# Designs tried in a protein design run: peptides against a protein of PDB entry 3LCN. Part 24

Target 1, 96 residues: chain A of PDB entry 3LCN
Amino acid sequence: QYTENLKVIVAEKLAGIPNFNEDIKYVAEYIVLLIVNGGTVESVVDELASLFDSVSRDTLANVVQTAFFALEALQQGESAENIVSKIRMMNAQSLG

## One batch from the design tools (peptide; aimed at target 1 Y30)

Design b2_p29_1 (made by RFdiffusion4)
Pose (drawn by RFdiffusion4):
Structure b2_p29_1 (pose): chain A 96 residues (1-96), chain P 29 residues (1-29)
Amino acid sequence: as target 1 above (96 residues)
Amino acid sequence: STEELEFLKQLKELDPESKFLDLILQDKE
């Protein structure tokens, strides 16, 4: 199963949203459960937009799309650690 | 958007085996 890894990956992505003052672990769990229960990028983004009005739609879509891409990479055998490393790099905008 | 794409390409150059980056780059193209 990839659910536990996907939650850690989604939490790392959420940590990169500036001034996102929410409980990251619960938001990550919510996103992962919506996806596991058959959600699409649109349905998940729409659910998140009603909960988090301060965050732009494009930012939310970016988080959800990352979750779907990461699930596919996990199914393709990429380690969760490597995926988290790429997200950290994207959040920091630095090769360092 | 162009700067982000070039940054993702640099990450892919560091790790040619990243399937996660391949999926992001494919979606952007």

Design b2_p29_1_s1 (made by RFdiffusion4, then SolubleMPNN; from b2_p29_1, 15 letters changed)
Fold by OpenDDE base, seed 5:
Structure b2_p29_1_s1 (fold): chain B 96 residues (1-96), chain A 29 residues (1-29)
Amino acid sequence: as target 1 above (96 residues)
Amino acid sequence: SEAFKAFLEQLKALNPDSKFLQLMLEALD
């Protein structure tokens, strides 16, 4: 499936969170597992918010929404490399 | 991996009511 690529993509998104003191690889893996096991944006955000209270809900929502959009992009044929590049640029431009 | 399982265990400690975490941990057993 797109699981492995999505992990990389989500990890890149997480890497843009300031002062995020978690294992990005494992958090990304967990997010992907939540998604592929039927999670919705809302349910995944709720799960993450309950776990990582040091990160704003809005930030978590942004990460999760990005993951879902990335999954859609992968399904539509966009390369993981291109998606990662876009996210990297967005990370560099993000405020807060 | 064992490291990921350990990570999930830590998350479970933070969110003991998470059914998904419980299911994942059970699946990793």
Scores: peptide ipSAE 0.396, ipTM 0.857, DockQ to the pose 0.021
OpenDDE base, seeds 1, 2, 3, 4: peptide ipSAE 0.391, 0.394, 0.390, 0.393; ipTM 0.856, 0.856, 0.855, 0.856

Design b2_p29_1_s2 (made by RFdiffusion4, then SolubleMPNN; from b2_p29_1, 12 letters changed)
Fold by OpenDDE base, seed 3:
Parts: C-alpha cells; sequence; structure tokens
Structure b2_p29_1_s2 (fold): chain B 96 residues (1-96), chain A 29 residues (1-29)
C-alpha cells in the first residue's frame, strides 16, 4: 500500500511548520494511522487540534488536506518523490 | 515501534477521551 510513502510526504509537510515542538516522524505516522482507519479531514483536524493547540487550526487543516490530496495522487500513479519535491518547494516559499 | 507506542501514550494523556487513540493503542497491544 501507500502507507509508508504517505508518512514521508506528511513528514515533509509538517517540517514546514515554524516552531513545531513535536517529533515530526511520529506525528506523521499518527496522521496516516488516522486516515487509514477511516478518518476524514474534519475528524483528523479535530483530533490534532485537541493535541497541539499551539498550532493554528488553519495550519493543521492545510497539513491534513495535503495528506488526502497526496494519497489520491499516489493512487493515480504519481511518485512519492515528485510529491515530496512539490511540498518542499511550497515550504520554502512560505518561509521566504 | 516501542518509541512510537510511548508517543501514543503521551498523546493519550493530552486527550484522554480520544476514541482514535484508544482503538489504535488496543490494536498495538
Amino acid sequence: as target 1 above (96 residues)
Amino acid sequence: SEAFYEFLLKLKELNPDSKFLQLILEALE
């Protein structure tokens, strides 16, 4: 399945959040677990917002939406490397 | 991993009523 690739992709997205004080790898793994166990964008955002109140809800929503879009892209045949590259570029632009 | 399991336990302390965390932790035990 695409679980392992999705973890890498979500971790890259989380790496763009300034002052994020959590282990990015483990947060990414948790997000993927929520998604593969039937989570929706809304339910996953609610879960994360309850845990990480120092991060804005809009930022969390952006991360979660990216994860769902990435999963769809993987299913449509796009490589994990391409998706990660796009996210990395977006992170650089947002920090500029 | 064991380290990830410990991370989930930490999250459970932050959100003790999370059904997601409960189900995931039970599956990993």
Scores: peptide ipSAE 0.582, ipTM 0.904, DockQ to the pose 0.021
OpenDDE base, seeds 1, 2, 4, 5: peptide ipSAE 0.579, 0.580, 0.578, 0.581; ipTM 0.902, 0.902, 0.902, 0.903

Design b2_p29_1_s3 (made by RFdiffusion4, then SolubleMPNN; from b2_p29_1, 15 letters changed)
Fold by OpenDDE base, seed 2:
Structure b2_p29_1_s3 (fold): chain B 96 residues (1-96), chain A 29 residues (1-29)
Amino acid sequence: as target 1 above (96 residues)
Amino acid sequence: KEEFLKFLEQLKAQNPDSKFLQLELDALK
């Protein structure tokens, strides 16, 4: 039910990573796919770290944790638009 | 879906030992 919203949210989070050279849309889709198929924070981070070694594990962990928090927020009634706005603000405030 | 599959196939080609990529590709095909 929240899969499409979560893809948008994760994509917004990925957009905040400097020098990220992968297709944000499809990486976001893969992350959500891993989550909906039973992935945990640890297993998804491990997978992403093995695939994208140019991105720090901490950064990947932050993305994945954000995805899980966002999923919980969606389930608690938060709108996808509001979650995206929060992430966008966080991206804008982040320092490289 | 087709473009996403192509993305995963390319990713698998670069990461042949990824068990999750293979599993997801098998499930999506």
Scores: peptide ipSAE 0.655, ipTM 0.937, DockQ to the pose 0.021
OpenDDE base, seeds 1, 3, 4, 5: peptide ipSAE 0.652, 0.651, 0.652, 0.653; ipTM 0.936, 0.935, 0.935, 0.936

Design b2_p29_1_s4 (made by RFdiffusion4, then SolubleMPNN; from b2_p29_1, 13 letters changed)
Fold by OpenDDE base, seed 5:
Structure b2_p29_1_s4 (fold): chain B 96 residues (1-96), chain A 29 residues (1-29)
Amino acid sequence: as target 1 above (96 residues)
Amino acid sequence: SDEFYAFLKQLAALNPDSKFLQLVLKALE
């Protein structure tokens, strides 16, 4: 299972959100938990939006979509390190 | 983990209407 790698990846994505005032590790864990238990992009975004109203829905959608893409990438054989590196580049390029 | 569970409990206290969160909490108990 790709659960642990996905947690790391999602955490990296969350770390790119400016002024995010939540425990990144546990939010990432919850996102992955939702996904592996049958969550969809829509349902996970809805859940997160309800819990973290200080973060825009678009930002949350970006995080969740990244998680699903990352999961697919992992399943296709891409390393977690490569995925994290790509996310770091995206975070650095973000206008915030 | 205990810490993750505590995190979820705290979220649940602030969001009592979150169905998924409540279900997750029950599953982790």
Scores: peptide ipSAE 0.505, ipTM 0.895, DockQ to the pose 0.021
OpenDDE base, seeds 1, 2, 3, 4: peptide ipSAE 0.503, 0.500, 0.501, 0.501; ipTM 0.894, 0.893, 0.894, 0.893

Design b2_p29_2 (made by RFdiffusion4)
Pose (drawn by RFdiffusion4):
Structure b2_p29_2 (pose): chain A 96 residues (1-96), chain P 29 residues (1-29)
Amino acid sequence: as target 1 above (96 residues)
Amino acid sequence: APVGTTDMSTEEIEKRISELKEKIQEDRE
C-alpha cells in the first residue's frame, strides 16, 4: 500500500505553502483519504477550497495534483524518499 | 489513472473524512 507514504509526501508539499497555519498532518490525511475514496483533482480541490478560503484555488490544485502525480510515481516504483526530496527542492526553489 | 488503496472499508473511510472535516472546521472557528 502507498497510503502512509502518500500522507508523508502531501505533508511535505503542504509545508511549503506560506502562512498556511493549519495542522498539516490532518490536512494531509484528509487529502489522501479523499483520493483513496475515489476523488478527482476537481472534487478534492473543491472540498479543500470550502475548508481553506485563504488559499488560492491554483495553490490548492497544485497540492492535489502533486498528490496524484506522487501516487503514480509510487506505483511506478519510485521511492517515497526521492519524491519527498523533489518536493523539498520545489518548496525551497533551490538546487541546494 | 493511479488508484489509492487502504485496509479500511469504504464506510470507515467516509466516517474518517467526515470526522476530519468537522475537526478542521471546529479548529478554524

Design b2_p29_2_s1 (made by RFdiffusion4, then SolubleMPNN; from b2_p29_2, 11 letters changed)
Fold by OpenDDE base, seed 4:
Formats: C-alpha cells, sequence, structure tokens
Structure b2_p29_2_s1 (fold): chain B 96 residues (1-96), chain A 29 residues (1-29)
C-alpha cells in the first residue's frame, strides 16, 4: 500500500484550497482511508461535502480525483516527491 | 508503539475513520 505517501500528497492538494481552515493532516488521512476502504470518487465527495459546506463540490471532487490519480501513479512507480512537486505547481497556477 | 495507517486491519481502519470524522467535527466547532 501507499497510504503514507498518499496522505502527504493529499495534504499538499488540500493546502492549495483558499480559506480552508481545517486540520489538513486529519482531513488528508480521512480521505485516504476512505479510499483504501473501498470508497469511490462519488462516495468520498459526498462524505466530504457533508462535512465542508464552505467548499464547492467541484473543488472537493478535484481533491478526491487527484488522490485517485496519485495512487495510480504511485502504483506505476512514480515517486511521491515528483507527484507532490506537480501538485505544488498546480496549486500555484490556480492562485494566479 | 504507534502504528502507521498502512498497517491497520479492516476493523482498525473503520474505527480510525470514525475517530477522524469525530476529530474533524470537533475542530469545526
Amino acid sequence: as target 1 above (96 residues)
Amino acid sequence: MPVGTSDLSREELEERIKELKEKIKEAKK
């Protein structure tokens, strides 16, 4: 499994959300565990939407989809460092 | 010693999920 690396990756993605005033580590772990426990993009988004009404469903979907893509990338041999770097760049671009 | 989440059994995983949800809810207050 790549749960530990995925938590770091998801945390980086969450850090890019403006005005997201939550414990990022808790939320990241929550998302990852939901996924490895059989969650789908839709089910995890529904769960998050019930908790965070101040964040759009599109934003939540983007976070969750990123997690799934990252997991696949990890399984294919891409390093967590590389994935995090990409996310940081994407976060910066979205701010601009 | 602390155990990583990757080492959790199915039952432990579900328990941790519930715990995290509670922690998140409490943090929102």
Scores: peptide ipSAE 0.631, ipTM 0.882, DockQ to the pose 0.330
OpenDDE base, seeds 1, 2, 3, 5: peptide ipSAE 0.630, 0.630, 0.630, 0.629; ipTM 0.883, 0.881, 0.882, 0.883

Design b2_p29_2_s2 (made by RFdiffusion4, then SolubleMPNN; from b2_p29_2, 9 letters changed)
Fold by OpenDDE base, seed 1:
Structure b2_p29_2_s2 (fold): chain B 96 residues (1-96), chain A 29 residues (1-29)
Amino acid sequence: as target 1 above (96 residues)
Amino acid sequence: MPVGTSSLSREEIEKRIKELKEKIKKERE
């Protein structure tokens, strides 16, 4: 199972959102549990949008899709460290 | 504080989801 690695990965992605003043660890755990509980990209985005109306749906969708892609990458053998590094580089390019 | 979730049952996951949602909402007040 990859829940703990995925929480770290999602937290890194959330850290890239400008002016996001929420508890990143709580939100990351929330997202991961929604996913492992059977959530889809659409259902998780809908849930997050209801909580964080100051964040665009596109940005939320980007976070959620990243989580699903990361989960697949972990299952295919990619290291969490490598995934985090990629996300960190993407964050450096800003999420406008 | 976040807890380990790798070994949680479906029931425990659903309980934690509700707990987290309330925590997130409360911290924003």
Scores: peptide ipSAE 0.668, ipTM 0.917, DockQ to the pose 0.344
OpenDDE base, seeds 2, 3, 4, 5: peptide ipSAE 0.668, 0.666, 0.668, 0.666; ipTM 0.917, 0.917, 0.917, 0.904

Design b2_p29_2_s3 (made by RFdiffusion4, then SolubleMPNN; from b2_p29_2, 8 letters changed)
Fold by OpenDDE base, seed 5:
Structure b2_p29_2_s3 (fold): chain B 96 residues (1-96), chain A 29 residues (1-29)
Amino acid sequence: as target 1 above (96 residues)
Amino acid sequence: MPVGTTDLSKEEIEKRIKELKEKIKKARS
């Protein structure tokens, strides 16, 4: 499992959302566990959308899809540091 | 120190998910 690395990655992605006033560590862990527990992109997005109605579904989908892509990248041997770096570059672009 | 999620069983994961959801809700209220 790559849960710990994925938490860091998801947290970095969440940090890029403007005006997101949630506990990023809690939300990141929440997302990762939903995925580990067998969640799909659709089911996790649905869960987050119901919880964070102030964030657009598109933004949430972006976060969740990034998590799944990151998990695949980790499984293929890419380092968490490299993935985080890519996300930081993406965060420079507006997510909202 | 807190135990990593890698060591959690299926049941423990589901329990933690519920806990986190409540924590998130509390922080928002």
Scores: peptide ipSAE 0.688, ipTM 0.900, DockQ to the pose 0.346
OpenDDE base, seeds 1, 2, 3, 4: peptide ipSAE 0.688, 0.688, 0.688, 0.687; ipTM 0.901, 0.900, 0.899, 0.899

Design b2_p29_2_s4 (made by RFdiffusion4, then SolubleMPNN; from b2_p29_2, 12 letters changed)
Fold by OpenDDE base, seed 4:
Structure b2_p29_2_s4 (fold): chain B 96 residues (1-96), chain A 29 residues (1-29)
Amino acid sequence: as target 1 above (96 residues)
Amino acid sequence: MPVGTSSLSREELEKKIKELKEKIKKRKE
């Protein structure tokens, strides 16, 4: 399974959100659990939006979509380290 | 602290989801 790697990846993505005051590890685990339990992009975004009204729906959608893309990449053989590196680059480029 | 989920059944996943949801809501308040 890719659950643990996906949690790390999602946590890295969440860490790039400015003014996000939630427990990153708990939220990452929550997102991954929703996904592996059959959640879709839409259903997971809806769930997160109900919990985190301080974060825009677009931002949440970006996080969730990244998680699904990362899961697909893992399944196709890309390393978790490479995926994390890409996310770090994206976080660094989203400074304004 | 969050625990690994690799060995959880679907039923256990549902339970953990509810648990995490409550924890997140409680910490948010």
Scores: peptide ipSAE 0.331, ipTM 0.783, DockQ to the pose 0.372
OpenDDE base, seeds 1, 2, 3, 5: peptide ipSAE 0.322, 0.326, 0.322, 0.328; ipTM 0.777, 0.772, 0.770, 0.774

Design b2_p29_3 (made by RFdiffusion4)
Pose (drawn by RFdiffusion4):
Structure b2_p29_3 (pose): chain A 96 residues (1-96), chain P 29 residues (1-29)
Amino acid sequence: as target 1 above (96 residues)
Amino acid sequence: EIEYYEEELAESENPTTQEVLEKIIELLE
């Protein structure tokens, strides 16, 4: 199963949203459960937009799309650690 | 798992977090 890994990956992505003052672990769990229960990018983004009005739609879509791409990469055999490393790099905008 | 989230919901003071937990509980049911 990939659910536990996807939660850690989504949490790392959420940590990169500036001034996102929310309980990251619970938001990550919510996003993962919506995807596991058959959600699409749109349905998940719409659910998140009603909960988190301060975050732009594009930022939310970016988080959800990352979750779907990461689930595909896990199914393709990429380690969760490597995926988290790429997200950290994207969040910091640095090769360092 | 549901009982854990019900306990976390009872302890939360943040309304947004309460709404997210309620939705988690519903998805798990």

Design b2_p29_3_s1 (made by RFdiffusion4, then SolubleMPNN; from b2_p29_3, 15 letters changed)
Fold by OpenDDE base, seed 3:
Structure b2_p29_3_s1 (fold): chain B 96 residues (1-96), chain A 29 residues (1-29)
Amino acid sequence: as target 1 above (96 residues)
Amino acid sequence: KIKKLEEELKKEKNEKTKKILKKIIELLK
């Protein structure tokens, strides 16, 4: 599968959250595991919201939705490097 | 990998990280 690339992508997205001081590596791994085990955007957001109450639900939803879109993009042939680059640019523009 | 994660869990001090590690291990089992 694309789990390893997806972890890198999700980590890049998490790195864009202001004042997010959690271990990005483990959070990214957890998100990916939830997704590949049948999680939905709603269920994954609910889980993350219960863990990180200092992060807005909208921000969490943005991270999770990005993960789902990234997975689809990988399956359609887009490179992980390209996806990461897009996210990095988006992080520099906003996200909060 | 689970064994490595369990060892990391033993050394981890951050409570939220510990919670996440436990959840990860649970999903991998």
Scores: peptide ipSAE 0.694, ipTM 0.945, DockQ to the pose 0.868
OpenDDE base, seeds 1, 2, 4, 5: peptide ipSAE 0.694, 0.693, 0.694, 0.692; ipTM 0.945, 0.945, 0.945, 0.945

Design b2_p29_3_s2 (made by RFdiffusion4, then SolubleMPNN; from b2_p29_3, 15 letters changed)
Fold by OpenDDE base, seed 1:
Formats: structure tokens, C-alpha cells, sequence
Structure b2_p29_3_s2 (fold): chain B 96 residues (1-96), chain A 29 residues (1-29)
């Protein structure tokens, strides 16, 4: 139900990772698929860590936790636009 | 990592399809 919006949100979060040289849309889709197929924060992080050894586990955990929080926010009625805006602001702050 | 990611995407899409089919079967019982 919220998968398409969640993909956009996760993509925005991934865009904030410095020196990340993967296709963001594909990675976002994969993360969302793992979640909808029953993944937990721990299992999704483990999977991503095995794929992307150039990204710290803490960074990956932050992305995955954000995805789960975003899904909950969507379910509680928050707009995807608001969530994306918050993430974009956080991305900007981390680079500032 | 694109090839590996594409393969994993396919696997997860297949799993999603399987779960959907299982739910449909449950609803038809």
C-alpha cells in the first residue's frame, strides 16, 4: 500500500550517503522488498552489509531504521512529501 | 554490484509473488 512512497523516501535517504556509487533506485527498491517480505531491521542491515562493504554498518542501519520509521509515519497519516522534506533537511545538515 | 543486485531483486520479487499467491489460496479456502 505504501511501497511506492517508501521507495521514494528510501531513495532520498540513500542520496545522502557520501561516495555511494550504486543505483539508488534499485537499492531503494531492494530495501523495500526486503521489508515487505518480512525483513527486520537486523536482517535487512545484515543483507545490505554483505552487499555494500564500502558503507559502514552504522550508516546502513540508519537507512534501514529510517525506512521502518517512515513506513510507520505513512501508516499514521503523514504525507510522503513531509517525510522526504525532513530527510532532505537531515541530508543537508550532515554535509554542512 | 548491479548484476548481484538485479539477481537479488528478482529473487525478492519472486518471493513476494509467492506470498501473494499463498494469501490468495488462503482466501479461496
Amino acid sequence: as target 1 above (96 residues)
Amino acid sequence: KIKELEEKLKKEKDEKTKKILEKIIELLE
Scores: peptide ipSAE 0.428, ipTM 0.827, DockQ to the pose 0.062
OpenDDE base, seeds 2, 3, 4, 5: peptide ipSAE 0.425, 0.423, 0.425, 0.425; ipTM 0.827, 0.826, 0.824, 0.827

Design b2_p29_3_s3 (made by RFdiffusion4, then SolubleMPNN; from b2_p29_3, 13 letters changed)
Fold by OpenDDE base, seed 5:
Structure b2_p29_3_s3 (fold): chain B 96 residues (1-96), chain A 29 residues (1-29)
Amino acid sequence: as target 1 above (96 residues)
Amino acid sequence: KIEEYKKKLKEETNEKTKKILEKIIELLE
């Protein structure tokens, strides 16, 4: 269940990126798979940066780091709902 | 880059890989 919850969480984070022209669901799934496959923040960012030049490396790093923090939160018992809500609030703040 | 993305995504998201990764995630819980 961590996998599916993490996909939702990452998708919410990606939804906050302006001018993101990729399929959010597919990219979120790919990020989660890279993480589960033993990726680190640095290696996952490197992979994403090699595929997407329309998004800054810093933005990608922020997404990936958020995913790792979310995974830790899930493992510590925080609900996916709460994590998504927090990310949504952060996205809204960035727009304001 | 889109073609490269699709290629890598396909490699990582095929059903066999998904099942293996799901089990790995389960072990991390």
Scores: peptide ipSAE 0.117, ipTM 0.652, DockQ to the pose 0.071
OpenDDE base, seeds 1, 2, 3, 4: peptide ipSAE 0.111, 0.099, 0.087, 0.091; ipTM 0.642, 0.647, 0.607, 0.627

Design b2_p29_3_s4 (made by RFdiffusion4, then SolubleMPNN; from b2_p29_3, 15 letters changed)
Fold by OpenDDE base, seed 3:
Structure b2_p29_3_s4 (fold): chain B 96 residues (1-96), chain A 29 residues (1-29)
Amino acid sequence: as target 1 above (96 residues)
Amino acid sequence: KIKELEEELKKEKNEKKKKILEKIIELLK
């Protein structure tokens, strides 16, 4: 029930990765789909690392962990808008 | 010329990855 919001959130997180040239929409959808089908941080990172060797495991882990925390926040009643705003601020901070 | 070829190769690889992701996503739905 939170899948569509989570896709938007993960896409925002991916948009903050420097030199990330993969399709953000499809990567976000893939991450969310793995999570809702029972994936763990480690298993999802393993899948992503096998596909995207140009992105470090640490970067992938950061994205995936953010997704799990976002899902928990959504379940606890936080709005997707608020979560996206937080991620956007973090992305901007990393560039500054 | 080399730069152009590198960009084309990168584009091709990205499109292939996208197609693979599309298939995987469809299977997992």
Scores: peptide ipSAE 0.293, ipTM 0.745, DockQ to the pose 0.107
OpenDDE base, seeds 1, 2, 4, 5: peptide ipSAE 0.289, 0.287, 0.290, 0.289; ipTM 0.740, 0.737, 0.741, 0.737

Design b2_p29_4 (made by RFdiffusion4)
Pose (drawn by RFdiffusion4):
Structure b2_p29_4 (pose): chain A 96 residues (1-96), chain P 29 residues (1-29)
Amino acid sequence: as target 1 above (96 residues)
Amino acid sequence: EAEESAEILETFEEKSATNKETEEEEEET
């Protein structure tokens, strides 16, 4: 199963949203459950937009799309650690 | 900890349903 890894990956992506004052672990769990229960990028983004009005739609779509891409990479055999490393890099905008 | 997590997730579901209903009523007005 990939659910536990996807929660950690989504939490790392959420940690990069500035001034996102929410309980990251619970938001990540919510996002992962919506995807596991058959959600699409749109349905998950719409659900998140009603909950988190301060965050732009594009930012939320970016988080959800990352979750779907990461699930595909996990199914393709990429380690969760490597996926988290790429997200950290994207969040920091630095090769360092 | 599992009961708390389930309660938080249920609260999110109820909040989203309520916000969507309020937005629909505002568009009709």

Design b2_p29_4_s2 (made by RFdiffusion4, then SolubleMPNN; from b2_p29_4, 19 letters changed)
Fold by OpenDDE base, seed 4:
Structure b2_p29_4_s2 (fold): chain B 96 residues (1-96), chain A 29 residues (1-29)
Amino acid sequence: as target 1 above (96 residues)
Amino acid sequence: DEEELKKKLEELKEKAKKKKEEKLLEELK
């Protein structure tokens, strides 16, 4: 029920990773799928690390943790637009 | 469905790898 919004949110988070040359849409979809199927932060990070060994585990953990927090925020009534805006600001701060 | 997405991701990575190999081959000519 929140999967589509979560995909957008996760995609925005992934877009902030420097030198990340993967298909953001597919990665975001995969992360969301793992989460809604009962994954934990650790299990999802493990799966992603096996696929993207060029990305640090800490970076992956940051993405996954953001996804979990975003899901909770969505369930508590926060708008996807607001969450995306926050992530964009964080991405900009990382580059600046 | 999970395996399908994983397969798609691996396919994308393999494509990227092949392109790098092709580039290397061209540089060695």
Scores: peptide ipSAE 0.190, ipTM 0.630, DockQ to the pose 0.061
OpenDDE base, seeds 1, 2, 3, 5: peptide ipSAE 0.182, 0.175, 0.186, 0.178; ipTM 0.694, 0.676, 0.695, 0.622; seeds 1, 3 fail the geometry check

Design b2_p29_4_s3 (made by RFdiffusion4, then SolubleMPNN; from b2_p29_4, 17 letters changed)
Fold by OpenDDE base, seed 2:
Structure b2_p29_4_s3 (fold): chain B 96 residues (1-96), chain A 29 residues (1-29)
Amino acid sequence: as target 1 above (96 residues)
Amino acid sequence: EEEELEEKLKEFEEKAKEAKEKRLLELLK
């Protein structure tokens, strides 16, 4: 349940990264996979940074942190749709 | 002393962060 929702949420977050050249779905799945397998924000960022040098560590950290925040929101009863909407708004604001 | 305290606080914050992350990741299993 949470895993699939988290993939969607992370994908939405990744969609807000300008000039992101990687497959969003693939990266989202990979992030969730790393987290599922015990990854921390730091370790996941380290892994991603080694693979995707076109994205800053800060940006990657923001994505992964968002995943954990979203997961916490999900457990608190917030819908995935609502979380996605919030992220979409944040993505738009970051461009403004 | 102040610097030492700041480093200790940073360590605690990091530990708390990691603990939270580990707690949350269990929801994905």
Scores: peptide ipSAE 0.321, ipTM 0.729, DockQ to the pose 0.020
OpenDDE base, seeds 1, 3, 4, 5: peptide ipSAE 0.316, 0.313, 0.317, 0.320; ipTM 0.725, 0.722, 0.726, 0.726

Design b2_p29_4_s4 (made by RFdiffusion4, then SolubleMPNN; from b2_p29_4, 19 letters changed)
Fold by OpenDDE base, seed 4:
Structure b2_p29_4_s4 (fold): chain B 96 residues (1-96), chain A 29 residues (1-29)
Amino acid sequence: as target 1 above (96 residues)
Amino acid sequence: EKEELEKKLEELKEKAKKRREEEELKKLL
C-alpha cells in the first residue's frame, strides 16, 4: 500500500545522484518492485550494480538503504511528504 | 539504457503475474 509513495521517495533520492543519466521514474519503479517482491538490500544492490556500471556500488547501496528506511518510516506513520523533504535537504547538502 | 531497464521491469512484472496465476491454480486443486 506504500508502493506509490515509495516510488516518489526513491525518485527524489535518485535525483540527488550527480551525472545519473537514467530515467529516474523507471529506476525508482524498478527498485520498489524489487523490494516489494522480497528483495533485500544486498540483492537489490546486486541487481542495480549489474545494470548501472556508471554508478558506484556505495551510491547504489545508499539509495537502496534509504528506500528501506523510507518504507519503515511509512509503515510507522510518517508522511511521504516529510520523508521527501528530508531527502531533498540531504541532496542539497551533498551538492553544497 | 532505458529500453533495457524497461525490459527488466517487464520481466519482473511477468514473473509476479505468473506466480499469482500459479497460486490461483493451486486453490483449485
Scores: peptide ipSAE 0.310, ipTM 0.735, DockQ to the pose 0.072
OpenDDE base, seeds 1, 2, 3, 5: peptide ipSAE 0.269, 0.281, 0.272, 0.228; ipTM 0.757, 0.733, 0.730, 0.695; seed 1 fails the geometry check

Design b2_p29_5 (made by RFdiffusion4)
Pose (drawn by RFdiffusion4):
Structure b2_p29_5 (pose): chain A 96 residues (1-96), chain P 29 residues (1-29)
Amino acid sequence: as target 1 above (96 residues)
Amino acid sequence: SLDEVLTYLKEQDEFGRKLAENEEKLAES
């Protein structure tokens, strides 16, 4: 199963949103459960937009699309650690 | 920089390429 890894991956992505004052673990869990229950990028983004009105739609879509891409990479055998490393890089915008 | 990170990840595996393309769209929005 990939659910526990996907939660950690989504939480790392959420940590990169500036001034996102929310309980990251619970938002990640919510996002992962919506995808596991058959959600699409659109349906998950729409659910998040009603909950988090301060965050732009494009930012939310970016988080959700990352979750779908990451689930595919996990199914393709990529380690969760490597995926988290790429997200950290994207969040920091630095190769360092 | 962001351009360096985007170029770097586009040269990597499939997840890295998709992540970089997704972030380029967000940066341009």

Design b2_p29_5_s1 (made by RFdiffusion4, then SolubleMPNN; from b2_p29_5, 10 letters changed)
Fold by OpenDDE base, seed 5:
Structure b2_p29_5_s1 (fold): chain B 96 residues (1-96), chain A 29 residues (1-29)
Amino acid sequence: as target 1 above (96 residues)
Amino acid sequence: SADEVLEYLLKGDAFGQKLAENEAKLLAS
């Protein structure tokens, strides 16, 4: 029930990665697909690392963990808009 | 700055705190 909101949230997180050469919409959709099908942080990162070797494992782990935190927030009643705003705030100030 | 945003989020709700800690981890890597 939170699939579409989570796609938007993950896309916002991916948009903050410098020199990202993959399709943001595609990667966001794939991350959410893996999560809703029972993936864990580690299993999702392993899958992504095997497909997208242009992004560091630490960066992938950061994105995936953010997705799980966002899903928990959605389940606890926080709006997708507020979650996106916080991610955007961090993206704007990120050094890495 | 990034440090100021991290401090702001750490003083916020559960998601903000988790987000800040996650970002700090990446910055320290």
Scores: peptide ipSAE 0.713, ipTM 0.933, DockQ to the pose 0.560
OpenDDE base, seeds 1, 2, 3, 4: peptide ipSAE 0.683, 0.691, 0.661, 0.684; ipTM 0.916, 0.922, 0.912, 0.916

